# Designs tried in a protein design run: peptides against a protein of PDB entry 5JXT. Part 203

Target 1, 319 residues: chain A of PDB entry 5JXT
Amino acid sequence: SLLPKKEINVYIGMSEMQVKWYQKILEKDIDAVNGAGGKRESKTRLLNIVMQLRKCCNHPYLFEGAEPGPPYTTDEHLIYNAGKMVVLDKLLKRIQKQGSRVLIFSQMSRLLDILEDYCVFRGYKYCRIDGSTAHEDRIAAIDEYNKPGSDKFIFLLTTRAGGLGINLTTADIVILYDSDWNPQADLQAMDRAHRIGQTKQVVVYRFVTDNAIEEKVLERAAQKLRLDQLVIQQGRAQVAAKAAANKDELLSMIQHGAEKVFQTKGAFGTMAEKGSQLDDDDIDAILQAGETRTKELNARYEKLGIDDLQKFTSESAYE

## One batch from the design tools (peptide; made by RFdiffusion4, then SolubleMPNN)

Design b2_p24_6_s1 (from b2_p24_6, 9 letters changed)
Fold by OpenDDE base, seed 1:
Formats: structure tokens, C-alpha cells, sequence
Structure b2_p24_6_s1 (fold): chain B 319 residues (1-319), chain A 24 residues (1-24)
């Protein structure tokens, strides 16, 4: 029988470089961030800020002129300048040592380019599929990854391209490097490994930048997922349609953690304490804290009714 | 597994984009 998947949110602090870029993004549009534009502020402008903040949470090298160079060389800076890469680098060593194979999903094809550079730099053999990958090349990559005795350790996928009904049950670990606004897209990604033919315990690690916009993306996705589950259970299919973020919700998401980001000199959390010098005990502590916060988040939304879940409140889980 | 037709992939990518446009 297929074992239930284990899902763990991994809460990760920003690097010093991410904090500096996060500040610059907020400062560039400070009037919009402070709500000074009021009802006249463009929803499109707020969405653009959200997208830049999500890029910053993924990797600062997604911005033009952020990468050190010329010369542009892949080195340890690719890892230590992004909190998610520091945790990923340690976690992948552990995953490989245990004889597991891993799917890494992102919303951003340009982040997969950074992850390819990282895989080459660490000597990890990988496959890649994104939205631009031709159909024949997708089949070839899947077959190369799934073949008996495949030397391909990592499969890099965009969440949407990976969602297309493919079977990747030869992997037992799933990393969601970022989250979709639609929790169903992430579930469809997980279901590439968590399917009939899987023989191992599937573990899903969801990376979440702590004290940043990604916490609000996660909360909104968890709320929507619970609403979808209740709507299915109660047969009320009409209720699910109003999930578009309004301007006030987007503004609240942008403002989340912004004050602390402006006050911060350096990195956040474990990135401030240890940076790239995270050891195995630090990773265990991050995973344990993440497992606790994941249980708390789920327990909060399990108690909410449909009417409460329809109110997208700006109130954080911790306020 | 039968290869998913390219048109089905493109349609799912478009549906996924429209879901983003509705959620964004």
C-alpha cells in the first residue's frame, strides 16, 4: 500500500544579501508599501512588488546586476547569498547519503537555471523539465530519470510542467523550493512521487522564507486548500471561486515582516547566527521547528469553518 | 505510460496561467 506523504514546511531566514535586496524593493515603491496610494494604487503595481519580493526570497541573483562579476563564476557565493540554497545544500547531502532521489520544484524557470549551475558546481547529476521543454525532450528526461540504476540524483521541474500527470515514483523526496498561489498545483507536483508504484515513504519539504511575504503566500494557500476540502466534503462547489487577492490583502502581504526587514542589519534567524556554517544539528533543529510550525498551521485551519475561511483576514497565525 | 499530447500540455499550461491570473 502507498504510505501517506509526510509534509514539512522548512522556515528559512534571509541571507544578508536577500535582506538588502528586500529593503531595496520595498524602498523603491515605499509609497505603495505604506498604502499612501490608497484606492488609487494599481493592483498591477502591488502584484509586481509581490513578484519581486518572491524572487528575492528565492535567490538575489534573479535580479540584474546582483550576481558578483565580471568574471561571472559559479562559487560558494551562489549558496551563501540565499538562505534556501544554504539549507538545500546541506539537505541534498543528507538525502544522497541515505540513498534517496529528489524532485525539486519551482515556479521560476530562471531559478532552475541557478539550480543547474549549483548541480554542476556540486557534481550532482540531474534532469530538467520546464514550460519551454519540448514534448519529446520531456519524455526522454523522464525515461532517463526513471530507468533502473539511473545515475540522475535530482530532477529539476517547474511546478506546472511537473504537474502534467508524469510518474516520478523513482524519487522519494520532494522539495518545493517555492509555493504556488494555488495549493492544488503544489499537490499535483507532490503526486508525481506520491503515486501507485512508490515503494518508499515520500517526504515533502516546502521551503518558506521566514518573516517575509512567503509566509503569507503559504497561509493563503493553506486557507484555500482547507476551503477546497470543505467545499468538496459539503458539496458546495460554487463557494471556491472568489479567491483572487484584493488590493488590501496584497498590501498586507507586502507589509508582513517589512518593519523588521528595515530594522535588520545583516541576515535573519539561523542565517544570522551561522550563515553557510550550518551543521547537521542546525538542519535537524530547522526541520524539527518546521514540523512543529507545520502541525500548528494545519491545526489552525482544521478548526475554521467555511465562513471563516472565506474571510481572507490580514491577521497572521501568530497575531 | 502513453505520452501526453503536446496540445494537452499547452492547454494545461494555459489553464494554469489563467488560474494564476485569477489568484493574482
Amino acid sequence: as target 1 above (319 residues)
Amino acid sequence: AEPIPKEVIEKKDEEAEKILEKVL
Scores: peptide ipSAE 0.018, ipTM 0.387, DockQ to the pose 0.015
Fold by OpenDDE base, seed 2:
Structure b2_p24_6_s1 (fold): chain B 319 residues (1-319), chain A 24 residues (1-24)
Amino acid sequence: as target 1 above (319 residues)
Amino acid sequence: AEPIPKEVIEKKDEEAEKILEKVL
């Protein structure tokens, strides 16, 4: 029988470089961030800010001129300048030592380029599939990864390209480096490893930048997922999940953690205390805290009815 | 890997934004 998957949100502080770039993104559009544009502020402008903040949460080198150089050399700076990379680097060592194999999903193909450079730098053998990968090359990459005795440890995928019905049951660990706005896309990505033919317990690690926009992206995705489940269970097809975030929702998401980011000098949380010097106990503490917060998040939305889940109230941004 | 041309990156970012607009 297929074992149930274990899902853990891994809450990760920003590096000093991420905090600095997050501040710059907010400062560049400060009038929009403060809601000073009112009804005249375009939804597109708010979506652009959201996209830049999500890029920052993933890796600061997604911005032009952020990477140290010339010379443009891959070094430890690729890791310590992004909180998610610091945790990923420690987690991958543990996963490899356990004899597990890992799928890493992102929404951003450019983040996969950074993860390729990281894999080369650490000597990890990998496969890659994104939206631009030719059909034949996708088959070849899947076959190479799934081959008996394959030396490929990591599979790098865009969440959407991974959604295409492929079987990757030769991996037992899934890392969602970022989250889709549609929680069903992430579930479809997990189902590449969590399918008939899997012999191990699948563990899913969802990386979430703490005290940033990604917490609100996750909360919104959890609300939507619960709403979709309740609609299916109750047969109420007419509850159109308000798929589309309104301007006020986007603004609230942008504002989340912004004040603390502006007040912060240096990194956040464990990144401020340890930086890249995380040990195994620090990783265990992060995973345990993440497991607790994941249970709390799920328990919050399990108690809500359809009518409560439709009330995205701005007040829940201040609690 | 050869650096992906800026234009291809911008087009992927625009496609990601259009997708965000459909999902958001």
Scores: peptide ipSAE 0.018, ipTM 0.388, DockQ to the pose 0.023; fails the geometry check
Fold by OpenDDE base, seed 3:
Structure b2_p24_6_s1 (fold): chain B 319 residues (1-319), chain A 24 residues (1-24)
Amino acid sequence: as target 1 above (319 residues)
Amino acid sequence: AEPIPKEVIEKKDEEAEKILEKVL
């Protein structure tokens, strides 16, 4: 019998390097961030800002010239320069010690490249599948990962490539390193481990950069998921939830936490306090806080009707 | 927590697949 999956949003502070790059991204397009473009502001410009901010939340080395060098060598800097990597590094060590195996999903193949470098640096054996992986190589990677007594600890996947038709029930931990705009893509990724044949409790960790655009991506995804559920339950399948955010929604998402980011000197939250020196108690505190915020987020959307869920209620971060 | 029925999982997988096909 399949146990219900446990889903936990893991709220992670930006590293000092992420804060600096997040500031630079906002400063480059400050007129758009301040809404000074009004009705003339390009939706494409706002989408580009959103994409750069999401890259920053994942890893600053996704930007050209961000990686420290020469020499260009993988070292601890790959970890401490991204809050998600600091948490991932500690979490993977715990997951391995408990005899679990892990799927790591991202929207960004270039983040999987960074995660490969990380796996090599830590000596983690892994498999990889992305959108460019040939069909035969996908089968081979899945079979290598799923084989009895496989020494492959990690499976690195792009969310969309990993979402189609594969069984990965030999893993019991799922890490969503980032979120899809479509919550169903993330659900399909989880369901690669949370499927018939799973014998363990599946735990899903969703990484969310705190005080950043990713909180609003998550809120929008949760809103959409609840709307889709209510529409199905009420037989009103024609309520096309606008798949694409409007300009005002995108602007509000960009503005979320921007003021605090500009005021911040150094890192955020636990990254400011401990940085790469997170211990097991710090991880437990992050996971407990995340579980609480996850329950609160879900409870917020469970009380809303279809009409409320069709309205993007963003509190303006500039009021 | 009670086990999720197989049929409920299969239906969710099919619904999720149809939603992805529209977004891909």
Scores: peptide ipSAE 0.037, ipTM 0.631, DockQ to the pose 0.012; fails the geometry check
Fold by OpenDDE base, seed 5:
Structure b2_p24_6_s1 (fold): chain B 319 residues (1-319), chain A 24 residues (1-24)
Amino acid sequence: as target 1 above (319 residues)
Amino acid sequence: AEPIPKEVIEKKDEEAEKILEKVL
């Protein structure tokens, strides 16, 4: 029988470089971030800020001129300059040691490029599929990954390309390196491993940059998912939540953690304490803390009715 | 596994894009 998937949000501090870039992104548009743009502030400008902040949460090398070079060499800096990479690097060692295989999903093909460089640097054998991958190459990559005795440890996928109904039940670990705004896209990604033919406990690690916009992306996604579930259960088709965030919601999301980011000199949380020197106990602590916060997050939304979930999109703008 | 028809892949990619365009 297919076991229920275990989902764990992994809350990860920003590296020093991420904090610096996060600050720069906010500073560049500080008037918009402070809400000083008022009615003149375009939704597009706020979306651009959100996109840059999400890039920063993923990896600072997604920005032009952020990568150290020339020479542009893949080295430990690829890892320690992004909190998610530090955790990923430790987690992948554990996953490999346990004889698991892993799907890594991202919204950003450019992050998959970084993850390819990382895979090469660590000597991880991988497959890749993104939106640009030709159909035949997608099939070849899937077959190469799924073949009996495949030496491919990692499958790198964009969440979109992973959503295509493909079977990847030869993996038992799913890492969502970032979250989709649509929680159904992430569910579809998880369902590549969590489907008929899976013989192992599927574990999903959702990476979330702590004290950053990604917490609000996660909260919004969790809220939407719960709302969608309740709408289906109650037959209330009209409660299609306005799919797109409004300006005030986007502004609130941008502002989340911004003050603390501006006050911070260096890295956040465990990244400040240990950086790339995270050990197995630190990873266990991060995973345990994440499991707790995941339960708390789920419990928060499980208690909410449809009307509360509809209001909560408005009240999260006032905290 | 039966290869997913290209058309189904393309349609899902388009649906995923439209979902993202609505959420972005």
Scores: peptide ipSAE 0.016, ipTM 0.385, DockQ to the pose 0.016

Design b2_p24_6_s2 (from b2_p24_6, 8 letters changed)
Fold by OpenDDE base, seed 2:
Structure b2_p24_6_s2 (fold): chain B 319 residues (1-319), chain A 24 residues (1-24)
Amino acid sequence: as target 1 above (319 residues)
Amino acid sequence: AEPIPQEVIEKKDEEAQKILDKVL
């Protein structure tokens, strides 16, 4: 029988550069962030702020003029300027030593471009598929990755392109570098490794930027997933939670952690203490803390009924 | 790496926004 997936949220602090860029994004639209736009504030403007904050949580080099240069050279700065890259760099070394193979999913093809530069810089052999990859090239990449004795360690995928029914059971580790707004898209991505033909324990690491918008994206995704499960179990078709975040929900998500970000000089959490110099004990502590917080998050939503989950979508607009 | 042209960034951001608009 296929072993159940082990899913762990990995909570990661922002680098100093991410904090500076996160502050700049909030400051640029401070009136919208403070709710001063009122009923006139467009949902589109709030969605744009959310997108920029998510880009910042992924990597500051997703912004024009953020990469150090000229010359534009890949170096250790690609890693230490993003908290997720610092953790990824240590985690990949451990995964490789264990003789595991890894799928890395992102919503952002431009983040895959950064991850390609990283793979080249570290000497990791990889495959890539995104939304722009031709059908023939997708087949070739899958076949090259799944080949017996393949030297390809990493598969880089956009979550949606990876959702297209492909079999990647030759990998046993899944990293969700970011999360989809639809938790079903992430589940479909995990199911590329967690499928018939898998012989190993599949472990899923979900990266989440701590004290940032990504915590609220994760909470919303967990609420939606629980609601979808309860609707399926109870046969109550009518409680499709409005998948669409309203303006007040988007505003609350943008405001989450904003005050702490404005007050912060430098990096967050373990990134402030150790920066890029995380050891194996620091990684174990991050993973253990993540496993605990993941259990707490799941236990919070498992106790909620349909009516409670519907209220939380309304009351989380006022907290 | 060479900086990704701003036009490519904007197009990817628009595609990401269209994705958000379908999911949100």
Scores: peptide ipSAE 0.007, ipTM 0.353, DockQ to the pose 0.043; fails the geometry check
Fold by OpenDDE base, seed 1:
Structure b2_p24_6_s2 (fold): chain B 319 residues (1-319), chain A 24 residues (1-24)
Amino acid sequence: as target 1 above (319 residues)
Amino acid sequence: AEPIPQEVIEKKDEEAQKILDKVL
C-alpha cells in the first residue's frame, strides 16, 4: 500500500547577501512599501515588488550584477550567499547517504540554472525539465531518470512542467525550493513521486524563507488549500476563493518582516549564528522546528470554518 | 453568482504567471 507522504516546511534564514538585496528591493520602492501611493498604487507595481522579493528569497544571483566576478567561477560562494542553498547542500548529502533519490522543484527556470551549476560543482548527476524542454527531450529525461540502476541522483524541474502527469516514483524525496501561489500546483508536483508504484516513504521538504514574503505566500497557499477542501466537503461550490490577492493583501505581504529586515546588519537566524558551517545537529534542529511549525500551521487552519477563512484573507494583514 | 469554473481560475493563474514570466 502507498504510505501517506510526510510534508515538512523548512524555515530558513536569509544570508547576509540576501538581507542586503532584500533591503535594496524595498528601498527602491519605499513609497509603495510604506503604502504612500494608497489606492493609486498600481497592482502591477506591487506584484513586481513581490516577485523581486521572491527572487531574493531563492538566490541573490538571480539579479544582474549580484554574482561575484570576473572571473565568473562556481565556488562555495554559490552556496553560502543563499540560505536555501546552505540547507539544500547539507540535506542532499544526507539524502544521498540514505540511498534516496530527489526531485527538486522551483517556479524559476533561472534558479534551475543555478542548481545545475551547483550539481556540477558538487558532482551530482542530474536530469532537468522546464517549460522550454521539448516533448521528446522530456520523455528521454524521464526514462533516463527512471531506468533501473540509474546513476541520476537529482531531477531538477519547474513545478508546472513537472506537474504534467509524469511518473517519478523512482524518487522518494521531494524538495519544493519555492512555492506556487496555487497550492494545487505544488500538490501535483509532489504526486509525481507520491503515486502508485512508490515503494518508499515519500518525504516532502518545502523551503520557506523565514521573516520574509515567502511566509505570507505559504500562509495564503495553506488558507486557499483548506478553503478548497472545505468547499469540496460541504458541497458549497459558491465559495469562489478570491483567486488573486488584492492590493492591500499584496502590500501586507510586502510589509511582513520588512522592519526587521531593515534593522538587520547581517544574516538571519541560523544563518547569522553558523552560516555555511551548519552541521548535522543544526539541520536536525531546523527540521524539528519546521515539523513543529508545520503542525501548528495545519492546526490553525483546521479550526477555521469557511466563513473564517474568507475573512482571514482580509485580517491576516493585521497579525 | 455562478461559481467561477476551475478552468477559468487556472487560466487566470496562467495569465498572471505569464505576465510574471514576461516581467522577469
Scores: peptide ipSAE 0.009, ipTM 0.399, DockQ to the pose 0.012
Fold by OpenDDE base, seed 4:
Structure b2_p24_6_s2 (fold): chain B 319 residues (1-319), chain A 24 residues (1-24)
Amino acid sequence: as target 1 above (319 residues)
Amino acid sequence: AEPIPQEVIEKKDEEAQKILDKVL
């Protein structure tokens, strides 16, 4: 029988470079961040801020002129300048030693470019699929990854391109490097490894930048997923989950952690204490803290009814 | 009111993502 998947949110502090870039993004649009535009503020402007903040949470080199150079050379700076890369680098070493194979999903094809550079730099053999990959090349990459005795350790995928019915049960670890706004897209990504034919315990690590926009993306996705589940269970066709965040929800999401980011000198959390020098005990502590916070998050939403979930989407706009 | 077909939700989520992908 297929074992239930284990899901762990991995809460990761920003690097010093990420904090500096996160501050710059907020400062550039400070009037919009402070809600000074009111009802006249463009929803598109707020969406653009959210996207820049999500880029920053993923990797600062997603911004033009952020990468150190010239010369533009892949080095340890690719890792230490992003909290998620520091955790990823340690986690992948552990996963490989365990004889596991890993799917890494992102919403951003440009982040997969950074992950390719990282794979080359670390000597990890990988496959890649994104939205631009031709159908024939997708088949070839899947077959190369799934072949008996494949030396391909990592599969890099955009969440949506990986969602297309493919079987990757030769992997037992899934890393969601970022989250989709639609929790169903992430579930579909997990189901590439968590499917009939899987022989191992599937473990899903969801990377979440702590004290940043990504916590609110995760909360919103968890609320939507719980609402969808309750609607299915109760047969109440009418609760169209608000498909898109309103302006006030977007503003609240942008403001989340902004004050703490402005007050922060250097890196956040474990990244401030150890930087790129995380050991196995630090990773265990991060994973254990993440497992606890994941249980707390799930327990928060499991107790909520449809009416409570509909109210909670209104009250969390005032805190 | 009939449930919004899952296909319509998916299409709106795709349109939202296409806007996001253009800003990325």
Scores: peptide ipSAE 0.014, ipTM 0.402, DockQ to the pose 0.012
Fold by OpenDDE base, seed 5:
Structure b2_p24_6_s2 (fold): chain B 319 residues (1-319), chain A 24 residues (1-24)
Amino acid sequence: as target 1 above (319 residues)
Amino acid sequence: AEPIPQEVIEKKDEEAQKILDKVL
C-alpha cells in the first residue's frame, strides 16, 4: 500500500547576502513597496518585484553581478550565500546517508543551473529535466535515474516539466526548493515520487524563506488548495478562486517582512546564529519547527469554510 | 509490482489536470 506522504514546510532564514539583495530590490521600487504609486502602480511592476524577491529567496546569484568573481569559481560561497542552500547541503547529506534518493523541484531553470554547479561541487550525481529538455533527453534522464542500481542521487526538475506524467518512484524524498503559485503544480511534482510503485515513505520538504514573500506565496497556495478541495467536495463549481492575485494582494505580499528586512543587519534567524555551520541538531530543530508551523498552517485553513476562504482573500487585502 | 503503464499514468494525470482545470 502507498503510505501517505509526509509534507513539511522548512522555514529558512535569509543569508546576509540575501538580506542585502532583498533590501536592494525593495529600495529600487520603494515607492511601489510603500503603496505610494496608488492606482498608477501597474500589476506588472508588482509582479516583477515579486519575481525578484522570489529570486532572492532562492539564490542571490540569480542576479547579474551577484556572484563573486572573476574568477567565477564554485566554492562554499555558493552554499553560505543562500539560506536554502545551507539547509539543502545538510539535508542532502542526511538523505544520502539514509539511502534515500531525492527529487529537487524549482520554478526557476536558472536555479537548477546553480544546483548543477552545487551537485558538481559536492560530487553528487544527478539528472536534470526542465522546460527546454528535449523529449528524448527527458526519457533518457528518467531511465538513467530509474534504472536498477542507478548511481544518480539527485533529480533536478523544474516543477512544471517534472509534473508531466513521469514516474520517479525510485526517489522517496521530494524537495520543493520553491513553490508554484498553483499548489496543484507542486502536488503533481510530489506525485512523481508519491504514486503506485513507491515502496518507501515519501517525505516532502517545502523550502520557505522565513519573514519574506515566500511565506505569503505559501499561505496563498495553501488557501487555494483548501478552497479547491472544498469546491470538489461540495460540488460548488461557482467558486472561481480569483486565479491571479490582485494589486493589493501583491502589495501586501511584497510588504510582508519588509520592515524587518530593512531593520536587519546581517542574516536572519538560524542563519545569523550558525550560518553555514549548522549541525545535525540545528537541522533537526529547523525540521521540527517546520513540522509544527506546517500543522498550524494546515489547521488554520482546515477550520475555514468556502465562504471564509473567499473572505480571507479579501481580508488579506486590508492588513 | 509491475510499473503502471505510462499511458495509464498519463491518462490519470490528464484526468486530474482536467479536474484541476475545472477547479482552477
Scores: peptide ipSAE 0.000, ipTM 0.322, DockQ to the pose 0.013

